Peptides against a protein of PDB entry 7BDX. Designs and how they scored, part 65

Target 1, 212 residues: chain A of PDB entry 7BDX
Amino acid sequence: EMGAAACTLLWGVSSSEEVVKAILGGDKALKFFSITGQTMESFVKSLDGDVQELDSDESQFVFALAGIVTNVAAIACGREFLVNSSRVLLDTILQLLGDLKPGQCTKLKVLMLMSLYNVSINLKGLKYISESPGFIPLLWWLLSDPDAEVCLHVLRLVQSVVLEPEVFSKSASEFRSSLPLQRILAMSKSRNPRLQTAAQELLEDLRTLEHN

## One batch from the design tools (peptide; made by RFdiffusion4, then SolubleMPNN)

Design b1_p12_3_s1 (from b1_p12_3, 9 letters changed)
Fold by OpenDDE base, seed 3:
Structure b1_p12_3_s1 (fold): chain B 212 residues (1-212), chain C 212 residues (1-212), chain A 12 residues (1-12)
Amino acid sequence: as target 1 above (212 residues)
Amino acid sequence: as target 1 above (212 residues)
Amino acid sequence: SEVQKIGEELLA
């Protein structure tokens, strides 16, 4: 309970760039983010296949951790820190997103995807995550989720890859060969306006790339 | 481990007034400080009489909590919050300071005393803690500690009482009748310059009050 | 349209 409360407060204040700088400027950041990955992994591994997210202290603690990572990654120096000094955490997030089944732990998926999207704003971060083993299959696995918010954040991450020629060129063949086009087309007709827009924009970006 | 790391980071950033305001401006502060008191109490109650502070995750967690309380109390709005909305935490700190034996959990005592001193900057806070049952005996109990830092912070808190006529007048008889004058005189000869100065200043303040 | 890559800040 106390851990969840403390992390929730830390999450709230981490929305400030100055607080992110203060966290990263200290000698405690490395340890914190190392243990963050371990804690998130432990939580996911403890989940029974039929048991989803609980409104528990443990769940709230993990949500707060994911929120902190997202807010750190929202800042330039935070992205630099994560991609240079906390790559294991990024690896863990990618792993956990693969370990979770479609429809499982939706909120955690969204938070982790948001953090990865923020990391993708940094070219070095985008390169790192996109060159991770199984990254392209992972995107399609995640895109099979029935949740519109999960799919939205997957599409945003896919768009980050597509919009960076240097990154996209490295996986273009695999990307094209495995692209779930019909699914993305279906999303472009979604009743969720955010998902609909994201899918339409991605389809336009893909069409532009096919003509270039 | 994760809790200690998160609280340590929160402690670090709480040194900023802006962060304190952000913490208190949210809807999570009440819950956090409620659980803070419970956590500190649980830690102290778990200590065996012969076992002092451990360099453990639990110890570090409690130290971080005490540090956060101190930093919150260092700010005017933080003092206002504690004395208006977290009185149970103040009661708990007073209780725990009484439960700890002389020489036991020195670091925790220092941190808790620092928080109470900061609270004493607010007249309402000073009134609240000084009117607590057993406050005067508690001060003398704490002043029996062999640790110079503990004694220093006790003397600072005593000085806060002495310098406020409205507060001092309410307990002046008890204060004078139980004052460990010889001990304070001994502290005025301490090799610790901070303790020496604090004891000398307090003795001067007391002499002034006797002549008035 | 150049999608401005703006980091998302999550408020707790």
Scores: peptide ipSAE 0.132, ipTM 0.851, DockQ to the pose 0.063
Fold by OpenDDE base, seed 5:
Structure b1_p12_3_s1 (fold): chain B 212 residues (1-212), chain C 212 residues (1-212), chain A 12 residues (1-12)
Amino acid sequence: as target 1 above (212 residues)
Amino acid sequence: as target 1 above (212 residues)
Amino acid sequence: SEVQKIGEELLA
């Protein structure tokens, strides 16, 4: 319980750029993010066994951790730190997103996807993530989720790739061959306005790239 | 381990007034400090049984918690919060200081004493602490510690009482009757310059009060 | 465009 409370407070204050700088300026940042990855991994692994109550202290703890990572990635120096010094954590997040079944741990998926999106704002981060083995299949796996919020964040991440020619060109062939076009088209007709807009924008971006 | 890491980071960033304000401005502050007290209490109780390694994650966790409390108490709004909304925590700290034997958990004693000193900067805080049952005997109990740093912080707390006439007058009779004068005199001859100075200043303050 | 890539902050 105490750990969850501490992490929750840390998450809240990490919304400040100055706090992120303070976290990263300390000698403890590397260890913290290393343990963060391990903790998240352990949590996800435990889901296959005992029914973890979504509202458990453990879940809340991991949510807070993921939130901290997201907030760190929300600022330039934080992105640089993650991409340069905490790649293992990024790898872990990618792995965990692959390990989770559709509909499983939706809130955590959203948080992890948000963190990856933030990392993708940095070109170096985008390159790193997109060059991860199985990245494209992972995107489609995640897009099969019934949760609109998960799908939204996947679409945003896909858009980050599509909007960067240097990155997209490396994956264009695989991307085109495996694109779940029907799924994205369906999302463009969603009643959820955010999802609808994101899908529509992505489709427009893709059309533009095919004609060039 | 993760809890300790999170608390350690939170401790580090709590050195900022803005972070303290952020912590206290949230709806989670009360719960956090409540659990903090309970956690510290549990830790101290565990010391009578299993030899807790001083360098354990658990010890580090509790140190960080105590450090956070100290930093919160270091600023005006934090002191007000503790005195108004977290009196149970203050009571717990006082109790734990009494429960610990001389030489036991020196680092934690120092941290707790530092927090109490910071609280004592607020007149309301000083009043609250000094009016706690057994406060004066507690001071002398703590002053029996062989650790110079513990003794230093006790002397500082005693000085806070002595310098406030409204508070001191309420305790003056008991204070005079139980004062470990020989111990304080010995400290004024210490090779430790900080301890020496603190003891000397206190002796001067006490002399001034006797002549008035 | 870079303008579309805005960082996201999460409050607890």
Scores: peptide ipSAE 0.027, ipTM 0.835, DockQ to the pose 0.066
Fold by OpenDDE base, seed 2:
Structure b1_p12_3_s1 (fold): chain B 212 residues (1-212), chain C 212 residues (1-212), chain A 12 residues (1-12)
Amino acid sequence: as target 1 above (212 residues)
Amino acid sequence: as target 1 above (212 residues)
Amino acid sequence: SEVQKIGEELLA
C-alpha cells in the first residue's frame, strides 16, 4: 500500500517539467528506470488470465510507474534520457504490449502506448521504436483490441510514423502490405468521436502518401 | 526495492516548495501521511535489537518517508497541514522516538527530530508538540543518546521551547526540576563543534531566563 | 506533435 501511495504521488508531481528535470538530474534515475522495467514485466507475467485487479496495490503501483514514464517522455530532456540511457525500458514496454491479450490490462496498455507516443516526438525516439523487431505486426496486434482508447493510441502512434518520411520510407513496403485497412475504415465509423477523428485523419494522411 | 526507489525520488523532489504544495493540494495527501505513520511504526516494531540494516530496502523506504515529512514541515503550509490534519503522524513520531533505544536507528531519529523541529517553527506546532504527554521526559531520554547528531537535534528542539515564553512558561517548573544540566554542560565541551555550539547557546538562553 | 502529461491520481 505505501509503495503504491508513494509512487502515485511521484506520478502526480512528475507532471511538472521541473520535477522531471530533478528526477533525471539525480544519481538514482538510471537505477529507478531499470527497476521500473523489471517491475512492469513481473506484473504482466503474474497475470492470471484476462481479468485485472484494477484496484490492487500492485496494479496501482504499475499504473503509477507507467504514468511516470509517460510524464518523463513528455519532456524533451526526458525523451533524450530514455532513448540514450533507458533503451531496455522501451524494449520492455514494446514487449509487454505484445504479451498482453486484446482486452487485457486496458489502462496499462493505454499508459504504455502514451509513453511510446511521447518518445516518438523525437526523431531519434521514433527511429528507435520503429526499428524495433516486430514493430509493425505489434501495431496491428494492438489495433485488434476491442477497447476504443487502446485503438486510439495505436492510431496516434501509427500516425507518428506516417508523418515522418525518413522513418516511414524504411518500413513502407511492409506497412502497405500488412495495413489493416478494413479495420481502420471501421474505426472511422466509430461512435467514439475521438477514435473516429483519429482514424479519419490517418486515412487522409495515407491517401496523401500514395499520391506522392 | 521499487517502493524504496520511488519513495527516495519523492523525497528528493519534495525539497521544492512547489512540490510540497502539489502533494498537499492533491486528494491523496491525508491518506498518504496516515499510511506513513503506520509504516514507520511497523518498521520500529519489527527491529530485532539495536542493529539496523541501514542498506535494506525497508530502512531506505522509512528514511525516505521521514525525509518527506521533514521537507513538508519545512514549509509554512506543510506545517499547517501537519498540525491541523495529521496530528496522528506527529503523535506517532513522538512515540517512536520514545520507543527507540540510545544508539538505535540513529539516522531515523535524526530525521524525525528534524521534522519535529520544523513543526516547532509554528507557534501552533510548538504548542501541540510541547503539550504532548511525556514530552519533557522524552527530550531527556533522547539526550542520553551517545550519537552527537541525535543530541544536537534534541538541543535544537529544547531551544525552540525555551525561546518561546508562552510555551516555556507552561512547562517551566517541570523543565527546571528535571533539566539534565550536567549532560548539557558536558556537551558544551564536546569535540563536535556543532554540538558544542548548540549546547553553549542553550546554556546562555537558560541563564538569561533565570534572571528574568 | 502532441505532448501527453498524465498526472491523474489513483486511489491508494
Scores: peptide ipSAE 0.058, ipTM 0.843, DockQ to the pose 0.260
Fold by OpenDDE base, seed 4:
Structure b1_p12_3_s1 (fold): chain B 212 residues (1-212), chain C 212 residues (1-212), chain A 12 residues (1-12)
Amino acid sequence: as target 1 above (212 residues)
Amino acid sequence: as target 1 above (212 residues)
Amino acid sequence: SEVQKIGEELLA
């Protein structure tokens, strides 16, 4: 419980850029993010079935960890740190996103996807995660989730790939052959306005690429 | 380990006034400080003998907690919060300082004493801790510690009491009757310059009070 | 027009 409480507070204050800089400026950051990945992995591996007590201390702790990673990745220096010094954490996040079933640990998936999106703002980060084995299949696996928020953040990450010519060109053939177009089209008609907008934008971007 | 790492980072960033405000501004602060006291108490109760693995994750966690409390108390709004909303934590710190033997858990004692000193900057805080049962005997118990840093911070806390007429007047009789004058005089000749200075200043303050 | 990527809102 104490760990979860401390981590929750750390998550809250990490919404400040200056706090992120302070977190990264010390010698403790590397160890922290290394253990973060391990802790998240241990949590996901401990999940049996689709039922999760989202309010458990363990869950709250892992949510806070994922939130901290997201907040770090929201800042330019934080992205640089993650891409240069904490690649194992990024690998772990990708792994865990693949290990979770559709509908399982929705909040955690959203936070992890947000962190990956933030990393993707950096071209080096985008290149790194997009070159991960199974990245494109992972996107479609995640997009099969029944949760609108999960799907939204998947679409945003997909958009980040599509909008970067250097990255998209490397995966264009696989992307075109495997794109769940009907699923994305269905999302463009979603009652969720954020999901609807994201799907529509992605479809527009894809159409533009077909003409170039 | 993860808890200790998170708490250590939280301690580090809590050196900022803005971070302290952020910690306190949420609804999580009360719970955090409540559990903090319980965690510190559990740790001290688990100590068997005078030997402590200071580098253990458990020890590091408790040190970080005490450090956070100290940093919160270093800020005016933090002092106000502790004195108004976390008195149980202050009671716990006083209790734990009494439960520890001279030479036991030096680093923790220093951090706890620093927190009490910071609280004493607020007159309301000073009144509260000085009115605690056994406060004056506790000061002398702590001053018997062989560690110069412990003694230094005890002397600083004693000075905080002595320099406040409203507080000192209430305890003046007990203070005069129990004051370990020879011990303080010995400290005024310490090779530790900080301890030497603190002891000398306190002796000067006490002499001034004898003339008034 | 180059679409500028914007970071996520910082979560509390």
Scores: peptide ipSAE 0.030, ipTM 0.834, DockQ to the pose 0.052

Design b1_p12_3_s2 (from b1_p12_3, 8 letters changed)
Fold by OpenDDE base, seed 4:
Structure b1_p12_3_s2 (fold): chain B 212 residues (1-212), chain C 212 residues (1-212), chain A 12 residues (1-12)
Amino acid sequence: as target 1 above (212 residues)
Amino acid sequence: as target 1 above (212 residues)
Amino acid sequence: SEVNEYHAELLA
C-alpha cells in the first residue's frame, strides 16, 4: 500500500517537466527504471491467463509506474534518457504488450502504449521501437483488442511509423502485406469519436503513401 | 525495493516547493501521510531493542518517507497541511522519537527531528508540538543520545521553544526544573562545530531569559 | 517534428 501511494504521488508530480528533469538529474533514475521494468514484468507474469486486472494495490502500483514512464517520455530529455539509458525498459514494455491477451490488463496496455507513443515522438525513439523484433506483428496483435482505447493508442503508434519515411521504408513491405485493413476500416466507423478519427486519419495517410 | 526506489525519487523531487504544492494539491496527500505514519511506526516496532538500523530497503524506504515529511514541512503550505490535516503523523513522529533508545535509528531520528523543527517554524506548529504530552521529557531523552547530529537537532528544536515567548511561557517552569544544563554545557565544548555553536547559542538565549 | 511534441501524453 505505501509503495502504491508513493508511486501514485510520484506519477502525479511527474506531469511537470521540471519534476521529470529532477528525476533524471539524480543518480537514482537508472535504478528506478530498471526495477520498474522488472516490477511490471513480474506483475504480468503473475497474471493467470483470463484473470481480469484486479483493482489492487499491486495494480495501482504498476499503473503508477507505467504512468511515470509515460510522463518521462513526454519530455525531450526524458525520451533521450529512455532511448539512451533505459532500452531494457522499452524492450520490456514491448514484450509485455505482446504477452498480454486481448482484453487483458486494459489500463496497463493503454499506459504502456502511451509511453511508447511518447518515445516515438523523437526519431531515435521511433527507430528503436520500430526495429524491435516482431514490432509489426505486435501492432496487429494489439489492434485485435476489443478495447477502443487500446486500439486508439495502437493506431497512434502506427501513425508515427507511417508518417516517418525513414522508419516506414524499413518495414513498408511487411506493413503492407500484413495490414489489417478491414479492422482499421471497421474502426473508422466506430462510435468512439477518437478511435473513429484516428482510424480515418491513418487510412488517409496510407492512401497517400500508396499514391507516392 | 521498488517502493524504496519510488519513495527515494519522491523524496529527492520534494526538495522543490512546486513539487510540495503538487503533492498537497492532489487528493492523495492525506492518504499518503496517513500511511506514512503507520509505515514508520511499523518499522520502529519491528526493531529489536539493540538492533542497529540496517542498511535495508525498508530502512531506505522509511528514510525517504521521513525526508518527504521534512521537505513538506519546509514549505509554508506544507506546514499548514501537516498541522491542520496530518496531526496524527506529527503525533506519530513524537511517539517514535520517544520509543527509540539512545543510539538507535540515528538517521531516522535526525530526519524526524528535522521535520519537527520545520513544523516549529510556524507558531501554530510549534504550539501543537510543544503542547504534546511529554514533550519536555522527550527533548531531554533525545538529548541523551550519543550522536552529535541527533543532539544538534534537539537543540534546534529547544531553541524554537525558547525563542517563542508564547510557547516558552507555558512550559517555562517544567523546562527550567528539568533542564539538563550540564549536558548542554558539555555540548558547548563539543568538537563538532555545529553542535558546539548550537549549544552556545542556546545557553546564551537561556541566560537572557533568566535576566528578564 | 516539433509539432509532434505537442501530442505527448501527460498523465496526472
Scores: peptide ipSAE 0.036, ipTM 0.815, DockQ to the pose 0.063
Fold by OpenDDE base, seed 2:
Structure b1_p12_3_s2 (fold): chain B 212 residues (1-212), chain C 212 residues (1-212), chain A 12 residues (1-12)
Amino acid sequence: as target 1 above (212 residues)
Amino acid sequence: as target 1 above (212 residues)
Amino acid sequence: SEVNEYHAELLA
């Protein structure tokens, strides 16, 4: 309980760039983000057995961890830190997104996807995550989720790849051959306006690439 | 382990006034400081049985909690918050300082004494802690500690009372009748220069009060 | 390092 409360407060204050710099400037940052990955992995592995209540202290703790990673990745020095010094954490997030079933642990998925999106703002980060084994299949697996927020953040991450020619060119063949076009078209007709807009924008960007 | 790491990072960033304001401005502050007191109390009660290694994750976690309280109390709005909204935590700290034996858990004692000292900067805080049942006996109990840092922070807290006439006048009779003068005189001859100075200053302040 | 023209998400 107290750990979750402390981590939640740390998450809240990590919305400040100065706090992110303070976290990363200390000698404890590397250890913290290493254990973060292990803790998130342990939590996801525990879900296969007991229906852990999503509102449990453990769940709130892991959500706060994912929130901290997202806030760190929102800052330029934080992205640089994650890509240079915490690649194992990025690998773990990618793995966990694959391990979670559609509809399972939606809030955590959203937070992890947001962290990857923030990392993708850095070209080095975008290259790293997009060159990860199974990245394209992972995107389509996540796009099968019934939750609109999960799908929204997947579409945003896909857009990050599509909008970077140097990155997109490397996987363009696989991307085009496996693109779940019917699913994205269905999302462009969603009643959720954010999902609708994201799907429509992605479809427009893809059309532009086919004509070039 | 992860809880201790998160709490330690929160402690580090709480050295900023802006971070303290952010912590206290949220809806979670009251709950956090309530559970903080309970967690510290649980830790101290657990020490009577198993020799918990002082370097354990649990110990580091509780040290970080005490550090956060100290940093909050270092700020004017933090002192106001503690005295108005977290009196139970202050009561708990006073209790735990009494429950710990001389030489036991020195680092935690120092942190808790520092928090009380910071609270005593506010007249309302000073009045509250000094009017707590058994406060004067507690000071002398703590002054029996073999550790110079514990004794130093006790002397500083005694000085806070002595330097405030409105507070000192209420307990002057008990204070004078129970003052461990020989112990304070011995500390004024300590090889520890900080302890020596604090004891000497207190003795000078006490002499001034006797002549007025 | 090149930064893409994306808005980072901050969570409170």
Scores: peptide ipSAE 0.036, ipTM 0.814, DockQ to the pose 0.053
Fold by OpenDDE base, seed 5:
Structure b1_p12_3_s2 (fold): chain B 212 residues (1-212), chain C 212 residues (1-212), chain A 12 residues (1-12)
Amino acid sequence: as target 1 above (212 residues)
Amino acid sequence: as target 1 above (212 residues)
Amino acid sequence: SEVNEYHAELLA
């Protein structure tokens, strides 16, 4: 309980850029983010056996950890830190997103996807994530999720790849061969306006790339 | 380990007044400081049975908690919060300082004494602490500690009482009857310059009060 | 700023 409370407070204050800088400026940042990945992994592995209550202290603790990572990645120096010094954490997030079944731990998926999107804002982060083995299959796996928010954040991450020619060119063949076009088209007709817009924009971007 | 890491980071960033305000502005502050007291109490109670390594994750976690309380109390709005909404925590700190033997958990004692000193900066905080049952005997108990830093922070807290006539007048009789004068005089001759100065200043303040 | 341009997510 105490750990979850402390981590939740840290999550809240990490919405400040100056707090992110303070977290990273300390000599404990590296260790913290290393343990963060391990803790998140342990949590996800524990789900296969026990019905984890979404409101458990353990769940809230992991949500706060994922939130902290997201807030760090929302800042330029935080993105640089993650891609230079905490790559194992990014790899862990990618792995965990693959390990979770559609509909499983939706809130955690959203937070992890938000963190990856934030990391993808800079070219170095985008390159690192997109060059991860199985990245494209992972995106399509995640896009099969019934949750609109999960799908939205997947589409945003796909858009980050598509809008960067240097990155997209490396995976363009695999992308075209595996694109779940009908799924994306269906999302462009969603009643969820955010999902609808994201799908429509992505489809427009893809059409533009086919003509170039 | 993860809880200790998160709490340590929170301790570090709580050195900022803006972070303290952010901690207190959240709806989770009350619960956090309630659990903080319980966690510290549980830790101290566990010492009677097992040799707790000073470097244990549990010890470091509790040090970080005590550090956070100290940092909150270092800010005006933080002191107001503690004395209005977290009195149980202050009572717990006072109790724990009484439960620990001379030379036991020195680092924690110092942090807790620093927090009490910070709380005593405002009149409401000073009144609350000084009106606690057994406060004067507690000060003398703590002043029997062989550690110079513990004794220093006790003397600073005594000075806060002595320099506030409204507070001192309420306990002046008990204070005079129980004052370990020879111990304070010995400290005024300490080779530790901080302890020496604090003891000398207190002796001067006490002499001034005897003539008034 | 880079953050504003790319719509980074901040969570409280």
Scores: peptide ipSAE 0.035, ipTM 0.814, DockQ to the pose 0.067
Fold by OpenDDE base, seed 1:
Structure b1_p12_3_s2 (fold): chain B 212 residues (1-212), chain C 212 residues (1-212), chain A 12 residues (1-12)
Amino acid sequence: as target 1 above (212 residues)
Amino acid sequence: as target 1 above (212 residues)
Amino acid sequence: SEVNEYHAELLA
């Protein structure tokens, strides 16, 4: 309980850029983010067969951890730190997103996807995550999720890849050959306005790339 | 381990006034400080007979919690919050300081005493802690500690009481009748320069009050 | 590429 409370407060204050800088300026940052990955992994592994008590202290703790990672990745120096010094954490997030089934741990997926999206704002970060083994299949796996928020954040991450020619060119053949176009088209007709917009924008970006 | 790491980071960033304001501006602050008191109490109770592994994750966690309380109390709005909304935590700190034997959990004592000193900067805070049952005996109990840092922070807290006429007048008879003058005089001759100075200043303040 | 920091998600 105390750990979850402390971590929740840390998450809340990490919405400030100055707090992110303070976190990263300390000699505890490396250890913290190392343990973060391990803790998130342990949580996901514990879900095998257990009823997800979404409101457990453990869940809240892991949500706060994922939120902290997202907030760190929202800042330029935070992205640099994650890409240079905490690659294991990024690898863990990618792995966990793959291990979770469609509809499983939706809130955690959303938070992890938000963190990856923030990392993708940096070209070095985008290169790193997009070069992860199985990255493209992972995107499509995640896009099969019934949750609109998961799908939204997948589409945003896909858009980050598509909009960066240097990154997209490396995977363009694999991307085009496996693109779940019918799924994205269906999302462009969603009643969820954010999902609808994201799918529509992505389709427009893809059309622009096909004509170039 | 993760809890200690998160709490340590929260402690570090709480050295900023803006972070303290952010902590207190959230709806989680009350719960956090409630659990903080309980956690600190549980830790101290667990020390009965066990070898104090000063470097345990649990110790680090509790030190970080005490550090957060100190940093919150360093800010005017933080003092107001503690005195108005977290009196149970202050009561717990006072109780724990009484429960610990001389030489026991020195670092935690120092942190707790620092928090009480910061609270004492506010007249309302000073009134609250000085009106605690057994407060004066507690000061003398703590002043019997062999640790110079504990004694230093006790003397600072005593000075806060002595320098506030409205507070001191209520306890002046009890204070004068129980004052460990020989102990304070011995501290004024300490090789520890901070302890020496604090004891000397207190003796001067006491002399000034006797001549008025 | 220029960092589009304005698109970053900050969570409270």
Scores: peptide ipSAE 0.037, ipTM 0.815, DockQ to the pose 0.056

